Peptides against a protein of PDB entry 3WG5. Designs and how they scored, part 42

Target 1, 218 residues: chain A of PDB entry 3WG5
Amino acid sequence: LAKNIVYVAQIKGQITSYTYDQFDRYITIAEQDNAEAIIIELDTPGGRADAMMNIVQRIQQSKIPVIIYVYPPGASAASAGTYIALGSHLIAMAPGTSIGACRPILGYSQNGSIIEAPPKITNYFIAYIKSLAQESGRNATIAEEFITKDLSLTPEEALKYGVIEVVARDINELLKKSNGMKTKIPVNGRYVTLNFTNVEVRYLAPSFKDKLISYITD
Target 2, 218 residues: chain A of PDB entry 3WG5 as posed
Amino acid sequence: LAKNIVYVAQIKGQITSYTYDQFDRYITIAEQDNAEAIIIELDTPGGRADAMMNIVQRIQQSKIPVIIYVYPPGASAASAGTYIALGSHLIAMAPGTSIGACRPILGYSQNGSIIEAPPAITNYFIAYIKSLAQESGRNATIAEEFITKDLSLTPEEALKYGVIEVVARDINELLKKSNGMKTKIPVNGRYVTLNFTNVEVRYLAPSFKDKLISYITD

## One batch from the design tools (peptide; aimed at target 1 G47 Y108)

Design b2_p17_1 (made by RFdiffusion4)
Pose (drawn by RFdiffusion4):
Structure b2_p17_1 (pose): chain A 218 residues (1-218), chain B 218 residues (1-218), chain P 17 residues (1-17)
Amino acid sequence: as target 2 above (218 residues)
Amino acid sequence: as target 2 above (218 residues)
Amino acid sequence: AAVNPITPITFPNVAAL
């Protein structure tokens, strides 16, 4: 009861309705265990807008800080993952990862050709991504360019431009650097200072169902 | 005089990429065997827009008539399934089935809440569903109300209003009533008259991949 | 009969830099 606990979970692949269930399951475990924070290791090339919005909402309502960590090296928080990151308490990127490229699309034709959205829906997602950035004090100008210019960024660029808060190689370095940082969005109405000294790290294994469904969607 | 071959397949659940694959697989089999028609027993609550548009496109390119049959009783062709029906050569409904209810949403939320579709998406789907209805000679005024009023119809109502062509209890009654009917859209440029005199019915079983994905869904 | 409306928007698939 008198411990400082950080949960670490993994989320890989397309952001779907099942991905929401994962976020909710992991975050719920951390909340019920009074965790200082939960770190989500995120690697996503794309996903659905409805599940992305539900995840962002679940993060906004989280009773504990949610740290989105673009990891491992070579991972991306592209498309839906970028919104999830902008919608969270703190963003960390591992070396060699990517963030951005969030243009909303209606999807893919028989060819694999891109089915673009009506111009106005592009404006809707611009307003939504600007809102997430402003609510978290992040660079909304660059965030808008994730859509309008299909802009993608490396870790160092994302840090310089004020989109993320940490560049870290691993969980330990992430804890060291983010220790003492305020969350970019509130936890239950208050901005919180992260206390990662003398912290117990607990890893949440992805379930059989997680790995299987992810593999199938792959 | 001649022996006419009719294929029958079942397509159930949410409309997704796997559903497109089912439509493509079943239709290709019927085309290669020079079938008179393929009948799809459709039961769907909804699904994704891109896959629905890809299915409508696959049906437009079909070298043989595709008959959408809302079956069994209790089944529906709601939301995305309505567009598939309107985009097909002939629509049949079993007693106690439903068609319509197509108001687009960005999706569902955590607590029963619904994420509203921006007006541009709504107008986009109004134009698309009116177009499918106009191209097939079906009631475009009523098709719009599938969206603007979330209108749903019984089989008897759907026939009366000119949205569908046949009300049938089974495959036997469907072939009998639809024999001699012209298709509502062309097959390779010409509107084909359906010949169901002297018919061999062939049922297509769902593949291992089909069964697995649906068991996981159940 | 249950209804699940269309989900019109998705995002592209993108590889890391």

Design b2_p17_1_s1 (made by RFdiffusion4, then SolubleMPNN; from b2_p17_1, 6 letters changed)
Fold by OpenDDE base, seed 4:
Structure b2_p17_1_s1 (fold): chain B 218 residues (1-218), chain C 218 residues (1-218), chain A 17 residues (1-17)
Amino acid sequence: as target 1 above (218 residues)
Amino acid sequence: as target 1 above (218 residues)
Amino acid sequence: AKVVGIEPISFPNRAAL
């Protein structure tokens, strides 16, 4: 009986177009091998809104479940990372991680100060993040507050408020706890029940290109 | 006889992950409709190296010819835009445009000064841009000098030095001049002869998402 | 995070999240 394969890949650093390529490559490999799911170990301080929206779209178009796992301890799914998580089929967090702080900014001034986004942009991302939360059956009020209050949550708080689905220490605990869960968004038009019984875990390494661009964007 | 369709889309502003999405969406539409080609009217001061490399890869994986057209007059394919152009199936420029200035930078300091890329990164992009030029049968020496000398060229100079293939004032002149040209890189493993005889030109507008992100990145 | 741009474009693309 061919073991169900679960892929695990790491995405670390700023959310950029290269991060999109990493998501696309990793998901594509897992799709090609008809994996049960891919787990993305995410550690990001945020990044580009454009890249974020593309990553969300790529996840939503995935032929397999994409699990965002905020990992390891000390990692964050901050800002753009929160949107990506909310756009995914399942969110897990390791203890000692964080999620939130989603207020859009236009960038940083010459003096390093934040250039605030105009209300039009802020309101757009409020609507967008609320949509992601609602579509995934997650807490849309908290999703809005990630922007309006720059709220950041612990895994325990995020689970309690219905922002995430699993708190797990490692991949094995994640697989155990998420086994039998339904995806929070559809995969190919249907909600999938995850089957992590007798799975083979395959780790994907960054490509040479991935390594270079991470070196450049970190 | 179904008219051969040529799509035209505009990509303006900074090269980002959103720019990648724009390229991907536009190329995908043109691929789905089995267009003869897509022309991307490019006006960019540059942008992210990661987004650039992804865009180049998306162009190289296109099922149809992708023509980069530096347009309108006053536009540039600066920095990242030059790499994108060199990664494309055909480069055209309008009179009064520019191409080049490809030196990689780490960013801008708080005081607005350029943070220089370390030699390792600079050397990587030298090798990369030379590869793009060589693969497309374009001037690899000039491509290197776009980095090492921060060289910027007029359309006339770029054509003379074999960096680009066409100087054209508008889409109609571009179609006329590029008709019967072979693509400078393969499309699905073969060099395609462009057929712009009796074509229908279809303009693609930015999506709502495209409009928003352009508003945010401009 | 060494956002390596290819010149001329600087730091965080305007809507940074």
Scores: peptide ipSAE 0.028, ipTM 0.253, DockQ to the pose 0.096; fails the geometry check
OpenDDE base, seeds 1, 2, 3, 5: peptide ipSAE 0.021, 0.024, 0.023, 0.027; ipTM 0.267, 0.265, 0.259, 0.292; seeds 1, 2, 3, 5 fail the geometry check

Design b2_p17_1_s2 (made by RFdiffusion4, then SolubleMPNN; from b2_p17_1, 9 letters changed)
Fold by OpenDDE base, seed 5:
Structure b2_p17_1_s2 (fold): chain B 218 residues (1-218), chain C 218 residues (1-218), chain A 17 residues (1-17)
Amino acid sequence: as target 1 above (218 residues)
Amino acid sequence: as target 1 above (218 residues)
Amino acid sequence: PEVVGIEPISFEDRAAL
């Protein structure tokens, strides 16, 4: 029996337009091969709101389930990363990772201090993040508090509060635990039950361009 | 029996004079073909107030119903987009979208901070947005708060508060839910009952010019 | 009248998360 393919790809660093290109490329490859799912190993401190929103849209337009996996231990889905996760079909976290701290900013001053976003922007992103949480059946109150309290959670807390679906140490444990789970958002208008029985795990490498850009932007 | 035509077109990005040209073109095509309605898939952070007011006038002068659909998931009808929506015959939103944040600004300073509009301008737009809401039988109190509190709402909140008429995941659901609804403003002086039984959905593509301008202005 | 931008902060261009 032909094995179902699960792709695994890594996205590390700041969320930028280049990160969108990475997501688009990875998801497109997995779509073309009719993969059962793609797992994106995410480690990000955050980044641009525009790029984040585009990434969320790209995930939601995916023909296959997109699993955001906050990995490895020590990684975070901070700020923009949290929004991306909340926009995905399934969220997993490794032990020793974090999620949250979603307060928007306008940037940094010359002295490195945060330039706060005006209430307009903050309220927009509150509505947006709550919408993502509600759409995916995740905790919208906590999603709001990721902004209003700049809340960050451990994987165990995030699971407990219904922000994420899986805590897993590695890809094998993730596949095992998520097997038979339904996607938290639809794929082509349908909630999909993940089938990770008899799968081939295929790793996607960053393109040379992706490596170069990450090196320049980090 | 000849199918009634419903046109669907996309408007994405900043509201500018070019966005007016897109609205005008799309509505004109649909008018010429005596369409039952046109659905504009709107995703905008907002833009220029002058362009917005011209777009609202163009919608209100339409010979056919104009439905603003905040789509896809992750999209917004922010700021100018909210005014456009409130000026339309029907508002729909997809899950994961937002509406609101309508406070006028004069622009941005060199440091990226907002240059606030003086009270005179703010009060003008409060009166204007309240007028649009009242004219369409939508919540004028919330419309004001889109400015005074820079409020943003989820589709469920917007529906609950009587800001919008439909929450729909896709065009098919939108057509199904809005079938038999009356327009919130008149078409040629009459409130029209939408007939989406036995319709042909026809997509309008952006012109090459529209694509180029969006690419340059984004 | 100076066309007041209801410029949303292009949340995209200027907001960092």
Scores: peptide ipSAE 0.052, ipTM 0.315, DockQ to the pose 0.095; fails the geometry check
OpenDDE base, seeds 1, 2, 3, 4: peptide ipSAE 0.041, 0.029, 0.042, 0.043; ipTM 0.316, 0.271, 0.311, 0.280; seeds 1, 2, 3, 4 fail the geometry check

Design b2_p17_1_s3 (made by RFdiffusion4, then SolubleMPNN; from b2_p17_1, 8 letters changed)
Fold by OpenDDE base, seed 3:
Structure b2_p17_1_s3 (fold): chain B 218 residues (1-218), chain C 218 residues (1-218), chain A 17 residues (1-17)
Amino acid sequence: as target 1 above (218 residues)
Amino acid sequence: as target 1 above (218 residues)
Amino acid sequence: PKVVGIEPISFANKAAL
């Protein structure tokens, strides 16, 4: 019996146009192989809002379920990472990770102070993040507070408040716990029940280009 | 009977990318030799948040138990050091040491005043430090207060409040007291019971590169 | 439009702890 394939790929670092290319490449590979799902191990401090929005769109256009997994322990889905997670088909977090802190900024001053976003931009992202939460049936109040209070949550809090779906220590526990869960957003117009009973896990390595750009941007 | 090896290495000074390299090197050596554990004698005033988070990840990815030992007397696991400790498999402190003071800062002004971190960053690290504490079954309330109150604790207080596991005067007392303790976080997905009944203690010296960089950065 | 950074921690990378 042909095993259902689950892809696993890592995305680490700042959210940039290059991060979009990584998401697109990984999802495309998984789509081509008709995978049951792709799990993106995400560890990000945040990044560009434009890249984030493009990534969210790419995830929501996926032909297969995209699971955002905040991994390993100590990782975060901070800022842009939270938006990406909220735009995904399922969110998982490892113990020892965090999610939130979504208030938009214009950048950093020379002295390393935050340049605040004007209310217009902040309100835009409040509406945007609430929309992502509502579409996915996740806690839109907390999603708003990720901005308005710059809230960050533990996995346990995020699960308790209905921001995420799974707390899992590793890929095996994630597959076990998410087996039989429905995607929080549609895949090809349908909510999909995840089937991880007989899956082959395939790891996608970063391309040489991926490694080079990570090296330059760090 | 091949003695179980326990490695001991010292990490002193600011937490930087170089400190990450030290942790990685020391843990890798201990992993290669299938050591029972590595004890890191830590004395740090703090340092970079990015390096700290990478160190925590490296510790949590270790194939062997990593024990953070705040040593010698007069040493501290201040700021970043507290996070590293909370991310480890076991925390020990020597009498006369301290732990805590975890409030993030952006840096120092020209006049030596602290540049405060914005709430966004502070809240992120609150979630992060609480997550580390929760994952390790340590006192998450005190972990939060390490930030919100900039709290610092003695070894006796830290033990009493369930922040640390051992108070020990030296390596021999540490081995004796920690013998039979379970790691506070998993090693290769399992909580490990430490076995220090018949161990060889091996000290890892800093590399020449380690000495040179310490010399340049001090 | 000036690219809005949603980068709390790109700054935290510069944060001292």
Scores: peptide ipSAE 0.044, ipTM 0.310, DockQ to the pose 0.103; fails the geometry check
OpenDDE base, seeds 1, 2, 4, 5: peptide ipSAE 0.035, 0.036, 0.031, 0.020; ipTM 0.305, 0.266, 0.272, 0.285; seeds 1, 2, 4, 5 fail the geometry check

Design b2_p17_1_s4 (made by RFdiffusion4, then SolubleMPNN; from b2_p17_1, 7 letters changed)
Fold by OpenDDE base, seed 1:
Structure b2_p17_1_s4 (fold): chain B 218 residues (1-218), chain C 218 residues (1-218), chain A 17 residues (1-17)
Amino acid sequence: as target 1 above (218 residues)
Amino acid sequence: as target 1 above (218 residues)
Amino acid sequence: AAVVGIEPISFENKEAL
């Protein structure tokens, strides 16, 4: 019996249009190989709302389960990263990571001060993040508070409140704990039960373009 | 008498955080040399609203006049580019360029369709673009129509309606036509009369980083 | 060139700046 393949890829840094390209490339590779899942190791301070929404849509259209794994320790799924996580088939976090702080902003002033989004924009993203939570059977009240209170949670809190599904220290523990779990959203119209028995883990490296962009953005 | 220095720099492509860095770098260089002005040759299809607002703020804080020049022929100050232009001390356009199309969007769907901004966001940017027009003594009604009708104008129309100040084929014609014009917004709290008599034109090149980013984004 | 719309919103964490 051919081993079930699980892809692992890293996405680090700001969420941009290039991050969308990374998600699309990584998911497409895993789809082509009919992988059991792809795990995206996510570490982001946030980024663009447009890119975020496109990434969420790309995840929702995935032919395979997309697991967002906030990793390594010290990483965050901040702001846009939280929306992406809530749009995914399964969320995992490593100990010492964080999720939340989803208040939308228009940008930063020259003095580094935040330009606040008007209530109208904030309310749009409240509705959006609540929809992601509701569709995935995750805590929509906490999802709202990620915006209204700029709330950030530990992995333990996020698990406790039903924002995420797994706390895992590494890929092996993630695979072990998520084995037999159902996806929180459909994959190709069906809720999938993950089968991480007898799996081969394949790591996807960033492309030359991805490395170059990361080098420029870091 | 030392020649008045005018800097010319090119900003081409999407408006991003890197575009802000380009504006900041170029303006700072020209400020350090106490230039009479900097002319930014702008060719953009648009980009990020955050970066746009930061660029507008950077222009407004400039110690020297910042002239936006939509150049070369075939170039545009589309979307975010229009806001930047309206936030500047003087707008010029080359024949065969365009300005406008300022309707805000949330992004693009996977199928390339536009994700519409909610009315609340659209109304915010209507207020914002009207404020830029009003503060600069430019046509706020047309500025609104850049959003509400997704209007685009030729240089001749933009001049006619009082959106821009100069139509010029090249830098020399721009300098000639803008000589003696007052800035449309204050420079260091004062409206400046441009003095382009006996000027030296200095071209600023993109940094290695700028070239690399352009290569990645093109 | 397709007009890239004004994308109004960034989500940046305050602590990441």
Scores: peptide ipSAE 0.053, ipTM 0.328, DockQ to the pose 0.634; fails the geometry check
OpenDDE base, seeds 2, 3, 4, 5: peptide ipSAE 0.036, 0.023, 0.025, 0.034; ipTM 0.290, 0.300, 0.268, 0.266; seeds 2, 3, 4, 5 fail the geometry check

Design b2_p17_2 (made by RFdiffusion4)
Pose (drawn by RFdiffusion4):
Structure b2_p17_2 (pose): chain A 218 residues (1-218), chain B 218 residues (1-218), chain P 17 residues (1-17)
Amino acid sequence: as target 2 above (218 residues)
Amino acid sequence: as target 2 above (218 residues)
Amino acid sequence: STVTPITPITFPTVTSP
């Protein structure tokens, strides 16, 4: 009961209704165990707007800070993952990862051709991504360009431009650097200082169902 | 005189990429065997827009008539399934089935809440559903109300209002009543008269991949 | 009947270099 606990979970692949269930399951475990924070290792090339908005909402309502960590090297928080990141308490990127490219689309034709959205819906997701950035004090100008310019950024660029808070190689370095940082959004109405000294790290294994479903969608 | 071959397939559940694959697989089989028609027993609560548009497109390119049959009793062709029906060569409904209810939403939230669709998406789907109805000679005024009023119809109401062509209890009654009917959209440029005199019915089983995906869904 | 409305928006799949 007198421990400092950080949960680490993994989320890979397309953001879907099942991805929401994962976020909710992992975050719920951390909440019920009074964790200092949960670190989500995120690698997503794309996903659905409805599951992305549900995840952002679940993060906003989280009773503990949610740290989105674009990991491992070569991972991306592209498309839906970018909003999830902008909608969270802290963003960390591992070296060689990517963030951005969030243009909303109606989807893919028989060809694999891109089915663009009506111009106004593009404006809707611009307003939504600007809102997430402003609510978290992040660079909304660059966030808008994730859509209008299909802008993508490396870790160092994302840090310089004020989109993320940490560049870290691993969980330990992430804990060291983010220790003492305020969350970019509140936890239950208060902005919180992260206490990662003398912390127990607990890894949450993805379930059989997680790995299988992810593989199939792949 | 001649022996006419009719294929029958079942398509159930949410409309997704796998559903497009089912439509493509079943239709390709019927085309290669020079079938008079393929009948799809459709039961769907809704699904994704891009897959629905890809299915409508696949049906438009079909070299043989595609008859959408809302079957069994209790089934519906709601939301995305309505567009598939309106985009097809002939629509049949079994007693106690439903069609319509197509108001687009961005999706569902955590607590029963619904994420509203911006007006541009709504107007976009009004134009699209009116267009499918106009191209097939079906009631565009009522088709709009599938969206603007979330209108849903019984089979008897759907026939009366000119949205569908046939009300049938089974495959036998469907072939009997639809024999001699012109298709509502062309097959390769010409409107084909359906010849169901002297008919061999062939049932297509769902593949291993079909069954697995749906068991996981159940 | 249960109805699920269509989900019109998704995001592109991105491929990292």

Design b2_p17_2_s1 (made by RFdiffusion4, then SolubleMPNN; from b2_p17_2, 10 letters changed)
Fold by OpenDDE base, seed 5:
Structure b2_p17_2_s1 (fold): chain B 218 residues (1-218), chain C 218 residues (1-218), chain A 17 residues (1-17)
Amino acid sequence: as target 1 above (218 residues)
Amino acid sequence: as target 1 above (218 residues)
Amino acid sequence: MKVVPVEPISFPVYKKP
């Protein structure tokens, strides 16, 4: 019986156009091999809103389930990372990680201070993040508070409040706990029940280009 | 004989994640209908680098030729728009349009002054834009100067220097002049010869979401 | 033509200290 394949890839650092390229490449590889799912180990402090929205769209267009896993311990899905997670088919967090802090900004001043976004932009992203939460059956009130209160949550809190689906220490525990769960959004128009019985885990390495760009942006 | 379809869509404004969504939607529609090509009427002052890189990738992944047409007169493919054009299968410009000014910035200060990008970022985008030019058989020296000299060109100059392929006043002239041209990059691994004999032109309108986001970002 | 620099809409990048 051909083993169901689950791909695992790491995305670390700021959310940029480069991050989109990584998501697209990794998901495309997994799609081509008709994988059961792809798990993205995400560690991001945030990044660009445009890249974030593109990544969300790419995830939603995936032919296979995309699982966002905030990993390893000490990692975060901060700001843009939260939006990406909320747009995905399943969210998991490792103990000692965080999610939230989604207030949009225009950027940083020369002194490192935050330049605030105008209310029009803030309200747009409130509506956007609430829509992601609602479409995925996650807590839209908390999603709004990720912006309005700049709220950050632990995995335990996020699970409790219905923002995420799984708390897992490692990939094996994630596969075990998510086995039999339905995707929070459709895959090709259908909610998929994850089957992680007898799966082969394949790790995807960053491309040379990925390594170079990561080195440049870090 | 089933008329070959050419889609035409307008993308106007800042390059953002929303712009990616527009590109993706328009190209997807044209791909689904096995169109001969899609023409994107582009008018942009620039935008976000991450969205730009995602758009370039989406164009390069297209199953059909994507033609960037800087249109109407008075329009520009400035900054991010130049990168998008250089990543496409064919570039056209209307008389009275411009292309170039590709220097990356970190953003704007409160006083409206440009915050300069560090040399590391500038050098990255120099390499990136040169790669786009080289891969498409366009002038890589001029592509570099779009950054280093913040160069902007007229359609006539851009054609002369081998940055673009066509100067056209309207869609009909564009179709006529580009008929029989090869794409500057491959489509599904092959350089395609455009056949615009007896084509039906179909215009794509912005979605309601597209209109709303455009209204919010303008 | 003046490139109207679009104000980057970004989310705060929390650099770990």
Scores: peptide ipSAE 0.027, ipTM 0.272, DockQ to the pose 0.271; fails the geometry check
OpenDDE base, seeds 1, 2, 3, 4: peptide ipSAE 0.021, 0.021, 0.027, 0.022; ipTM 0.255, 0.252, 0.272, 0.253; seeds 1, 2, 3, 4 fail the geometry check

Design b2_p17_2_s2 (made by RFdiffusion4, then SolubleMPNN; from b2_p17_2, 10 letters changed)
Fold by OpenDDE base, seed 3:
Structure b2_p17_2_s2 (fold): chain B 218 residues (1-218), chain C 218 residues (1-218), chain A 17 residues (1-17)
Amino acid sequence: as target 1 above (218 residues)
Amino acid sequence: as target 1 above (218 residues)
Amino acid sequence: VKVEGIEPISFKDVKMP
């Protein structure tokens, strides 16, 4: 019996238009192969709000489950990364990772101080993040506090508060724990029960272009 | 019977991208030789947060146990150094050393005053350091207080509070005391019991490049 | 309004001295 495929890809660094391209490419490959799911190993300090919103849309339009896995230990789904996670079909975190700190900013001043977003923008993203949480059946109060309190959570806290679904040390544990879980948002209009009992894990490497851009943005 | 090798290397000074390169090089050498462990004699006042996070990841991805040893007496694992330690497989401190003071800052003003990190960043690192502590089974409350109270601890206090595992005067005492201890985080997915009963200690010298960069950054 | 970003926590500028 042909094993179902689970793709794993890594997205690291700032959320930009190039990050969108990576998400799009990886999800498209997994869609073309009718994979059971794609796991995105995410490590990001945040990034552009526009790119983030596009990524969320791309995830939500996926024909297959997209699992955001904050990995490896020490990684974060910070700021924009939290939105992306909350927009996904399943969130997992490795021990030693973090999620949250979602307050939008306009940038950094020359002295390194944060330029706060005006209330209009902040309130927009409060509504946006709450909507993502509500849509996914995740804790909307905490999602709001990711902005209003600049809250950041450990994996255990995030699990406890119903922000995430899985704490897993590695891909194997993630597959084991998420097996039989329903996606937190629909896939093609249906909540999908993940089946990882007979799967082949395939890693997608970054393209040459992806590597080059990562190198330039570092 | 071929003696198991324990590597010892020194990392001193500010945590930078070059410090990451040193960690990576030293751990890689020890991995290639399938060493029982590598001990990093750490003496740092802190440094860059990004480099610190990369170092933590590199440690956690190590195929062998990485022991952070705050050494010699008078040394510190201050700020970024504490995070690195908390991300490691075992923490030891020599008498007369210190650990803590982990509050992130943006820098120093012209008058030498600290430019405080905004709450967003501070809260991120609170979650991050708590996560490192929790993952390693170390005191997460104290880890948080390293930030919120700018707490610094003596070796004895750190041991008492469950921040570190060993107080040792030298490498020989460290090996003796840590023998039979389990790593506080997994190595290749498993908690490893350290075996230092029949080991050869090998010192890794800084590369010529390491020396040059240390000289330039000093 | 180019919301320039939920700017990454620029860890590059964060010092943990």
Scores: peptide ipSAE 0.065, ipTM 0.386, DockQ to the pose 0.100
OpenDDE base, seeds 1, 2, 4, 5: peptide ipSAE 0.075, 0.136, 0.026, 0.059; ipTM 0.307, 0.377, 0.335, 0.316; seeds 1, 2, 4 fail the geometry check

